# Ledger of designs, part 235: peptides against a protein of PDB entry 6MBK

Target 1, 240 residues: chain A of PDB entry 6MBK
Amino acid sequence: GFEMVNFKEEGFGLRATRDIKAEELFLWVPRKLLMTVESAKNSVLGPLYSQDRILQAMGNIALAFHLLCERASPNSFWQPYIQTLPSEYDTPLYFEEDEVRYLQSTQAIHDVFSQYKNTARQYAYFYKVIQTHPHANKLPLKDSFTYEDYRWAVSSVMTRQNQIPTEDGSRVTLALIPLWDMCNHTNGLITTGYNLEDDRCECVALQDFRAGEQIYIFYGTRSNAEFVIHSGFFFDNNSH

## One batch from the design tools (peptide; made by RFdiffusion4, then SolubleMPNN)

Design b2_p28_6_s1 (from b2_p28_6, 12 letters changed)
Fold by OpenDDE base, seed 1:
Structure b2_p28_6_s1 (fold): chain B 240 residues (1-240), chain A 28 residues (1-28)
Amino acid sequence: as target 1 above (240 residues)
Amino acid sequence: SLFPIERSLPFNLEEMEKIFDEVEAAEA
């Protein structure tokens, strides 16, 4: 029903290979295919996770480290997904000085500086942890953990993280949703949900899509500033 | 019913900073 395509200006997205009708369930992703905090805990990162308060307290950072570990693992189940991720992002952590100066007159500048500060502090903290913690010796990134690696992983999570329920539905956790997160944004309504009975993410079509058309979803209500800060793009038709 | 999913949940930078500060203070 769809294929991954590199679109001009938009980067990778999904294109319909057949006509898809509005509200049609065209895409689903089982929990087992997701990168989650739980999958991080069950990975080579697990022992370190169990002893590090930051990883335990911040699921997004746990996902970032999980992503780095899996990227460094040639036999990782998620290699096909990881290969679809951008090597660089247009998010504030990648801004050049001129881009930062352009934002100085906006509220966005405060968030930009906060991102830099937080990311730098986190990197310094984890660099020390990786060098000194016994369980870090098992990590594939033990001898290769650069700020660029960390910046990439954090940016990947920042632009793609989702909140989903735990298996029992008692809590929420964070997840990267392969394939689905390739959909680019358009204005509309939320059309993706988690089905606990079938234990999968389900996406229904926001509108009719003809064969050959790009499939868009609505990410949620965001300001243009929020798109820049958290997603790295502007949306001209954003009604918010 | 489905649990709605919003893509690209933004970071809560203030909360992250507070958590980090708390952990750092506890380890000092």
Scores: peptide ipSAE 0.440, ipTM 0.898, DockQ to the pose 0.895
Fold by OpenDDE base, seed 4:
Formats: sequence, structure tokens, C-alpha cells
Structure b2_p28_6_s1 (fold): chain B 240 residues (1-240), chain A 28 residues (1-28)
Amino acid sequence: as target 1 above (240 residues)
Amino acid sequence: SLFPIERSLPFNLEEMEKIFDEVEAAEA
């Protein structure tokens, strides 16, 4: 009912291949297809995760490392998904000097500087960990872990991470949701949820979409500053 | 009922910094 398309202005998105009605369940993604903190623990990263306090304390960073490990693994199950991810982002970590100067006139500049500082410190920390920790020896990124790699992974997670329930529903965890996260943003209501009974993410159509139209979702209530800082885009007609 | 999913959950930069500082201090 849909296909991935590279739109000229918006980049990759989903296009309807047939008419989709409002509230129709048109897309679902089972847990087994998600990149989660749990899948990170069950991967080659697992031994390091079990001994590193930062990875344990920050699920988003665990996802970033999971993403890097899987990207560096030719036989990774998630290679098809990873190949759909942008090679660069419009997030602050990729800003040119002129873009930073533009934001200096706004309150967002503090968050930009915080991102730079935090990301740099994290990279330095993990560079040392990767070089010295025994459980890092088997990681595919052992001999190739650059700042560019790290900022890409962090930016990927920052722009795409979602909260979902654990399998037993007892707590919340973080996940990247392949295919679904290709949907671009529009005004509206949240139309995606996790179905614990079927153990899958479910997305219903926000509105009617005709064959050939781009399928949009509502990401959530954000300020324009939050869109720029965390999502890497500006939404002019933000009604929230 | 479904657990609602909000795409692109923003980083809590302040919290991340605090966590990092705490871990770094404990390992020093």
C-alpha cells in the first residue's frame, strides 16, 4: 500500500500506492524488526553494555552504539534499514558556522552548545573505552571509530528514537522503528501506537491519502526550536 | 489500549550531562 520515495524537497518519505482511508491500519512493524536497547544487549555490544555505566544509564547512547555496530556488520539484519538513513543530518552537530551564528540570536544556542559539548565528551569517553575495554575487542568498529561516526549515530537516534513498552509492558524502552520512521511530519494527532497483544507498532492513517500522495504522520507537539534542535527541520505551519 | 508513540523523542541534554558527570566523577 506504500513505497519509499525520494522527494525533491523533503528527502525520503512514504508514498501511497493505493488509496488509504483515514484511520486505516496501513503500516505495522513487529518488535523483532525494531532496533531497541534490548536488541543492543543481545548483540555483539552486549558484553560491553553489561560493564559500561554510560551505556546502561543512557538508552539513547546504547542505541547509537548499536546502530554503529550493525552498520559496521555486513551481515546485519538491519542493513537494509541502515542504508535508508541519511548520511548527514540537518541537526546542530552538522551546522556550519553561518547556521550557528544565526541561532546565536535565539535561545536555542544554549542547547546547540550543549549538544556540541556533550557529544564531544561522550566521543572522547567511548574512544578510550573502545581502545581499552576487553569486551570492545570484538566490536566491528574497534579500529574505525571516528567523531563523524559517533555524531552520525547520535544524530540518527536523536531524530528517530521512540519510546515503546518492553515485551512484558512493565517499563518503557527506546526503539528505532524501521520503515515507519520514513514518514515525514504534518500537523495532526498521534496515530501510532504499540500493540502489546500483537507485539508490534501500529500506524493508522491520519487522513485520507490518495494513490501517489505522500503519507505524513504527526511526530508530536514541538516548538520550532525543538524541531530544529532535535529533528533537523523547521515546520513553518506548526499549529502546536 | 495502544501505547502511543511519539516520533523523535527529544534528548534531555541536561539530564544526559548530569548522568555523564556522575559516572565520570565516580570513575575518577
Scores: peptide ipSAE 0.460, ipTM 0.906, DockQ to the pose 0.909
Fold by OpenDDE base, seed 3:
Structure b2_p28_6_s1 (fold): chain B 240 residues (1-240), chain A 28 residues (1-28)
Amino acid sequence: as target 1 above (240 residues)
Amino acid sequence: SLFPIERSLPFNLEEMEKIFDEVEAAEA
């Protein structure tokens, strides 16, 4: 067992409610609970998705719009998950001028400006689409689509997107994985995988966790620059 | 065998920009 806890330094995370042994399957999330490109296509966004080339070409943007539509829907199945997401992020899209100036002397500045440019252009594009496209009239965000909304959704996907197989295993798609993605990062090995036979994400414990301890996972090998640019945090014990 | 899941896959900014440029050019 585990529970969601707000830790003082790391924010929200998972805490063990009992002793968990290394390699124990302690957490699984069925496909039906995931926010995926497929669930986006099957939602109120589906008609627009079928006619918009950007949504079709970029699954991460499709997830961002799916997240916005579900957030704007009071009866959304994912409301409990969405309420656990940060309202703001420490990613470059939220940087102040002084933070950007600090990065001007680094190679990361190119990626920062790229994120700004891409996000601004995408927002302008989709603002026009939402105002003019017939299928946009059914979207719950029709009358409320701000840059702040879009920035939040893109940042949420940027910091939380995962690759999983499609239901038939023939392709790879993108997914947000509720509850599991609350685990904070530590150094180690990948201990999460998708089980196609049971059609679920499965996470085994990286190490022994005692009751009351925070449960960590290894996100993957990233440089410090990648952590700052894509995850919005710096990992002090990162060897890369 | 499980399909490994890496948490928080980074955006491919270059690819995203390229895709957007192509779509924008086609709509112009």
Scores: peptide ipSAE 0.437, ipTM 0.899, DockQ to the pose 0.894
Fold by OpenDDE base, seed 2:
Structure b2_p28_6_s1 (fold): chain B 240 residues (1-240), chain A 28 residues (1-28)
Amino acid sequence: as target 1 above (240 residues)
Amino acid sequence: SLFPIERSLPFNLEEMEKIFDEVEAAEA
């Protein structure tokens, strides 16, 4: 009922191929298709994950490394998804000097500098880990791990990470949700949930979408600053 | 049961910094 389309101003999004009614379950993504902290643990990254306190403590960083490992793996199951990800982002880590200067008059500048600082420190840490840790030898990143790679991966996770329940529902974990995360943002209500019984993400239509229309979702309540800092876009019609 | 999903959860930068500081201190 939908297809991925490159829209002129918004980049990639989903377009309806048929009429979709409001509240219709039009999109679902089983857990097995998600990139999660668990899938990271079960990947080539697993041995390193089990011994690195940062990866264990920060699921978003685990996802970032998972993305990098899978991107570097030509036979990765997630290659089709990874190829849909932007090569660059409009997040602060990609800001030009003029953009940073523009934000200096706002409280957002503190988060920008925090991102720079944290990301730089993390990269330096993991560069050393990759060079010295025995379990890093098997990683496809071993011979090529640049700041640009890390910046991309972190930004990918920053703009796309979601909380979902663990398989047993006892805890929450982080996940990237392929295909679904191609939906661009509009004002409205949360229409996506995780169905533990069927073990899948489920998205119902926020409104009626006619064939040929772009399908939008509501990402959640965010300030314009939060959109800029964490999602890499400014939403002019933000109701928050 | 359904658990609502918000796309693009913000990083908790302060918590990330704290965690990193703690690990770095422990490994020093």
Scores: peptide ipSAE 0.462, ipTM 0.907, DockQ to the pose 0.881

Design b2_p28_6_s2 (from b2_p28_6, 12 letters changed)
Fold by OpenDDE base, seed 4:
Structure b2_p28_6_s2 (fold): chain B 240 residues (1-240), chain A 28 residues (1-28)
Amino acid sequence: as target 1 above (240 residues)
Amino acid sequence: SLFPIERSLPLNLDEMEKIFDEVEEEEA
């Protein structure tokens, strides 16, 4: 048992409602609840996806557009999940001038500038696509596609995307994993995996958690620069 | 065996730029 809680310093996270033991399977998310490249293809975005080479080549962008389309759809199955997402992120695309100046003294500055450049180019490209492509007329964002929308979607995907196997296990695809991605990071080992037999994500507890404690997971081995650039936070106790 | 999942998969920005450039060149 767990619940979503807004923690003062860390934002939203998961809190244990009972004692959870280490290695206990406390959370699972079936494929049907995930936002995936496949669910994007099967959505209102599908016709455009089938004709746009960038969407086909870049699964992260496909997820970003899927997220935007579903956000703009009042009856979307993922509305409850989308409402849990931050409105803004601490990632480079949201940096103020002073934050960029601080990073100019670091090796991360090249990645920051690349992210700005790539995102701007992608936005310009897709703005034109949305205005001119016949299949874009069906998209709920047709008359309202701003840079702020795109920045948010790209940042949401960047901070939350995961690799999972396809249903047949033959390939790897990208997914957003609702509820699970609310877990904040701590040092440790990967405790989440995809179970193809049951077709679900499975998360076991990294350690014992008492009732009322926040449930943390290990996101993976990252440098401090990677945490700042891709996740929007610095982890001081990174032992890796 | 479970397929391990790492949250917040890092983007390869250079690869993304390359893919984008290739598509733009093909459409020009």
Scores: peptide ipSAE 0.415, ipTM 0.876, DockQ to the pose 0.885
Fold by OpenDDE base, seed 2:
Structure b2_p28_6_s2 (fold): chain B 240 residues (1-240), chain A 28 residues (1-28)
Amino acid sequence: as target 1 above (240 residues)
Amino acid sequence: SLFPIERSLPLNLDEMEKIFDEVEEEEA
């Protein structure tokens, strides 16, 4: 077993409650628990999604709006998950002026400015859509859609999005994976996969974890710049 | 068969900008 714990330096993570052996399937998350583009389409956002080409073309934005709609819904199934998400992130959209200046000497500055530009443009576009589109009238965010809301949602998706197969396995879609995404990063190998037969995400232990130890996963091969820009952390021991 | 899942896949910002531009142009 495992439990969610707030670690002082790393924030929330998972801690083993028993000894877990390497390669043991210790965590699985069925599709029905995931926040996906499909669940967005099947939510209150569905009517707007069906009419908005950007939502259709950009699954990450669809997930961002799905997060916002569910956050604004007191009875949302995902409320427990959403409440575990950070209120702020260490990604570029939250950078202070001094942090931006620090990155000016790096190639990452292009991505920083791109994030600012893209997010601002998206917000302006969707602000207008939400104000004018008939299908937006039923959205719980109709009267409360701020840049801060959008920045948070985009950053949440940016730092947590995953690719999984569709139910029929014919294509790839985007998903947020509750509970699993609480695992912090370490060097290693990919130990998570989607099992289409059982229709669930499956995570096996990267190594032996003793009771009381934090459970880490390998997020994938990333540069330090990618970790800073997209994940909101710098990994000093990055082997890449 | 398992489909590998990478946590927090980096966004392709240039592609996102391109898609956004294309959609805006088509709706104009």
Scores: peptide ipSAE 0.428, ipTM 0.882, DockQ to the pose 0.834
Fold by OpenDDE base, seed 1:
Structure b2_p28_6_s2 (fold): chain B 240 residues (1-240), chain A 28 residues (1-28)
Amino acid sequence: as target 1 above (240 residues)
Amino acid sequence: SLFPIERSLPLNLDEMEKIFDEVEEEEA
């Protein structure tokens, strides 16, 4: 098995409680446990989703609002997962002025400003929607929707969103994958996939892990800039 | 066959801006 552990430098991660062999299926997460665009549609957000074009067009924003609604719901099924999420992120939306100035000499600066602009515009749009739309009155965030809330939710989704197939496999949708997304990154190959027959995410071990070792996965090929912009960390041993 | 999953799919910021602009123009 494995356990969630707070590592000093890496934050929360997974630690092996037994020896795990390379290619061993050690972790799986059924669809019913995922936060998806579909679960957002089936939640208290559903009525608003059905009438808002941005929510319909941008699955990542739908997930962000879903996350906010569930966080504001004490009895949410996903409360245990939400409590494992960082309260703040090292992504551009949380950069201080000095960090932004440092990036001005890099190619990442364009993406930083784009994130700021887009997030601000989205917040302004949805603030108005929440104040005026009839279906927004049922949302638990109706009277408490701050930029800080939105920034957190967007950053949570940005750092954790995944593409998975729909139940029928006909299209791709977005999902947050609880427990699995606690794995920190290392160099290697993709070892996670969605099994449509069993309707679950499946993760096999990238390498042998001994009891007491942190379990790492490979997130995918990313540039160092992409890690900073989208994941909020720098990977020193990035082979990209 | 498994559908491969890449964690932390990067956002296409340009596409997001375009979608947002299109919706705002239609609602204006």
Scores: peptide ipSAE 0.400, ipTM 0.871, DockQ to the pose 0.886; fails the geometry check
Fold by OpenDDE base, seed 3:
Structure b2_p28_6_s2 (fold): chain B 240 residues (1-240), chain A 28 residues (1-28)
Amino acid sequence: as target 1 above (240 residues)
Amino acid sequence: SLFPIERSLPLNLDEMEKIFDEVEEEEA
């Protein structure tokens, strides 16, 4: 029903290979294919996770390290997904000095500086952990953990993290959703949900899509500042 | 009933900073 395509202006996206009707369930992703905090705990990162308070308290950082460990693992199940991720982002952590200066007159500047500060502090903390903690010796990133690596992983998670229920539905956890997260944004309504009975993410079509058309989803209501700070793009047709 | 999924929910940076500060203070 769809294929991944590199669109010139939007990067990777999904293109319909047949006509898809509005509200048609065209895409689903089972839990076993997701990168989650739970999959991080069950990975090579698990022993370190069990002993590090930051990883335990901050699921987004756990996902960032999970992403780094899997990227560094040639036989990782998620290699095909990781290879579709951008190598760089248009988020504040990648801003040039002139871009930061432009935002200095805006309310967004506080969030920009906060991201810089937090990311730098986290990197410094985990650099020490990776160098000194016994459970870090088994991590594939032990001898290759740079700020650029961490910046990329944090930015990947920041731009792609989703809240989903745990397997038992008792709590909310964080997940990266392969294939689905390749859908680019358009104005509309939320058309994705988690089906606990089938244990999968389900996406229905926002509108009719003809064969050959790009498939868009609505990410959610965001301010222009939130799009720039958290998604790395500006949406001209933003109604918020 | 499906649990709605919003793509790439914005991070609460202030909350993240607070959590990090609290853990660092406990480990110091």
Scores: peptide ipSAE 0.395, ipTM 0.871, DockQ to the pose 0.852

Design b2_p28_6_s3 (from b2_p28_6, 11 letters changed)
Fold by OpenDDE base, seed 3:
Structure b2_p28_6_s3 (fold): chain B 240 residues (1-240), chain A 28 residues (1-28)
Amino acid sequence: as target 1 above (240 residues)
Amino acid sequence: SLFPIERSLPLDHEKMEAIFKEVEEEEA
């Protein structure tokens, strides 16, 4: 029903290979294909996770390290997904000095500086952990953990993390959803949900898509400031 | 009933900073 395509202006996206009707279930992703806090715990990162309080408290950082470990693993199941991720982002962590100066007159500048400060502190902390902690010796990133690596992983998670239920539905956890997260944004309504009975993410079509058309989804209601800070773009049809 | 999924939920940076500081202070 669809294929992954590299669109010149939008990067990777999904293109319909047949006509898709509005509200048609065209895409589903089983839990086993997701990168989750649980999959991080069950990976080579698991021993370190079990002993590091920050990884335990901050699921987004756990996902960032999970991405880094899997990226550094040639035989990782998620290599095909990781290869589709941008190498750089338009998020505040990648802003040049002139972009920061432009934002200095806005309320967004405080969030930008907070991101810089927090990310730098996290990197400094985990650099020490990776150098000194016994369980870090088995990590594929042991001898290659740069700020650029960490910035990329944090930005990947920041722009792609989702809340989904745990397998038993008792709690909410964080997940990256391969293939689905390649859908680019348009205005509309939320058309994705998690089906606990089938243990999968399910996406229905927002509108009719013809064969050859790009498939878009609505990410959610966001302010322009939130788009810049968290997604790295402005959306012209944003009502906020 | 599906659990709705919003793509790329914004991070609460203030909350994250608070959590990080709390853990750093506990480990110091």
Scores: peptide ipSAE 0.341, ipTM 0.830, DockQ to the pose 0.808; fails the geometry check
Fold by OpenDDE base, seed 1:
Structure b2_p28_6_s3 (fold): chain B 240 residues (1-240), chain A 28 residues (1-28)
Amino acid sequence: as target 1 above (240 residues)
Amino acid sequence: SLFPIERSLPLDHEKMEAIFKEVEEEEA
């Protein structure tokens, strides 16, 4: 098996409690445990979702609002997962002035400014929606919707969102995958997939892991710039 | 066959901007 561990520099991760062999299916997460656009539609957010064009068009924003609503709900099924999420991120939305100035000499600066602009615009839009829309009155965040809340939720989704098939496999949707997304990144190959027959995410070991070792996965082919912008970390051994 | 899962999909900023422009134009 594995256990959740708070590593000093990497934050929460998974540690092997036994020897795990390469290609061994060591972790699976059923659909019912995922935070998805569909679970957002089926939540207290559902009525607003059905009437807001932005929520309908942008699954990542739907997930962000779903995350905020569930965080504000003490009895949420996802509370144990939400408590494992960072309170802050090293993503561009959290960059200090000095970090932004450092990036001005890089191509990443345009993406940073784009994120700031888009996130600010989204927040302003949804602040108005939450204040004026009848279905927003039922949301637990009605009287507490700050930019900091929105920034956190957007950053959480940005760093953790995944594409998975719908139940019928006819289309792709977005999901946060609890437990699995605690795995930190290493270089390698994609070893996670969705099994439609069993309706679950499945992760096989990238390599042999001994008992007591941290379990890493490969997130996907990314440039170092993409890691900084989208994941909030730099990977030294990134060959891209 | 498994549907491959890649973590941390990048944001489509162009799509996001386009959507918001449309909404802003409709609300104006």
Scores: peptide ipSAE 0.330, ipTM 0.819, DockQ to the pose 0.891
Fold by OpenDDE base, seed 2:
Structure b2_p28_6_s3 (fold): chain B 240 residues (1-240), chain A 28 residues (1-28)
Amino acid sequence: as target 1 above (240 residues)
Amino acid sequence: SLFPIERSLPLDHEKMEAIFKEVEEEEA
């Protein structure tokens, strides 16, 4: 077993409550618990999604709006998950001027500015959509949609989005994976996969974890720049 | 079969910009 723990430097993570062996399936998350593009389509966002080309074309934005709608819904099934999400991120959209200036010495600066520009453009577009589109009237965020809200949602998705197969396995879709995404990163190999037969995400232990140890996963091959840009952290032991 | 899951997939900002540009041009 495992439990959610707030680690002093790393924030929330998972801690083993018993000894877990390497390659042991210790965590699984059924599709019904995931926040997906499909769950967004099936939510209060569905009518707007069906009419907005951007939401249809950009699954990450669909997830961002799904997060915002569910956050604004007191009875949302995902409230417990959403409450575990950071209120702020160390991603580029939250960088201060001095941090941006520091990055000017790196090639990452172009990606940072691109994120700012794109996010601002997206917000402006969707602000207008939310104000004017008939299907936006029922959204719980109708009267409260700020740039800060949008920045948070986009950053949440940016740092936590995953590709999983659709239910029929015919396509790939985007998902947020509650509980699993609480695992912090370490170097290693991908140990998580989607099991279509059981319709769930499955995570096996990267290594032996003793009771009381933090459970880490490998997020994937990333450069340090990609970690900063997409995950909001540096990984000193990154092999890239 | 298991489909590998990588956490925190990078966003394709170029694609995002292109999509927005197309939509803006269609609405103009």
Scores: peptide ipSAE 0.342, ipTM 0.833, DockQ to the pose 0.898; fails the geometry check
Fold by OpenDDE base, seed 5:
Structure b2_p28_6_s3 (fold): chain B 240 residues (1-240), chain A 28 residues (1-28)
Amino acid sequence: as target 1 above (240 residues)
Amino acid sequence: SLFPIERSLPLDHEKMEAIFKEVEEEEA
């Protein structure tokens, strides 16, 4: 077992409630609990998705809008998950002027500016779509779609998106994985996979965790720059 | 066999910009 805990330095994470052994399947998340491009298509966003080429072409934006629609829906199944998401991120979209100046001397500056420009352009486009498209009228965000909303949703997706197979395994899609994505990062190996037979994400323990210890996973190999840009944090023990 | 899941896949901003521009140009 595990529980959600707010750790002072790391924010929300998972803590073991019992001893967990290395390679033990301690966490699984069925597809029905995931926020996916498919769940976005099957939501109130579906009609707009079916007619907007950008939503169709860019699964990350589809997830961002799905997240916004569900956040604006009091009865959303994902409300408990959404409430665990940060309200703000340490990603470039939230950088202050001094942070941007600091990055000017780094190779990351190009990516930072690209992220800003892309996000701004996307927002401007979708603001018009939401205001003018007939299928946008049913969206709960119709009358409240700010850049801050979009920035938050895009940042949430950017920091939490995963590739998973479709139900039939024929292609790869994007997903947010509730509960699992609360695990903070440590060095190691990927210990999470998708089980198509059981149609669920499965996470095995990277190491032994004692009762009361925080459960960490390895997110993947990232540079410190990639952690800042894509994950919003530095990893001190990052050997890459 | 499990399909491995890597958390927080980096966004390819160049690819995203290209896709976005392509779609905008097609709709214009």
Scores: peptide ipSAE 0.347, ipTM 0.830, DockQ to the pose 0.831

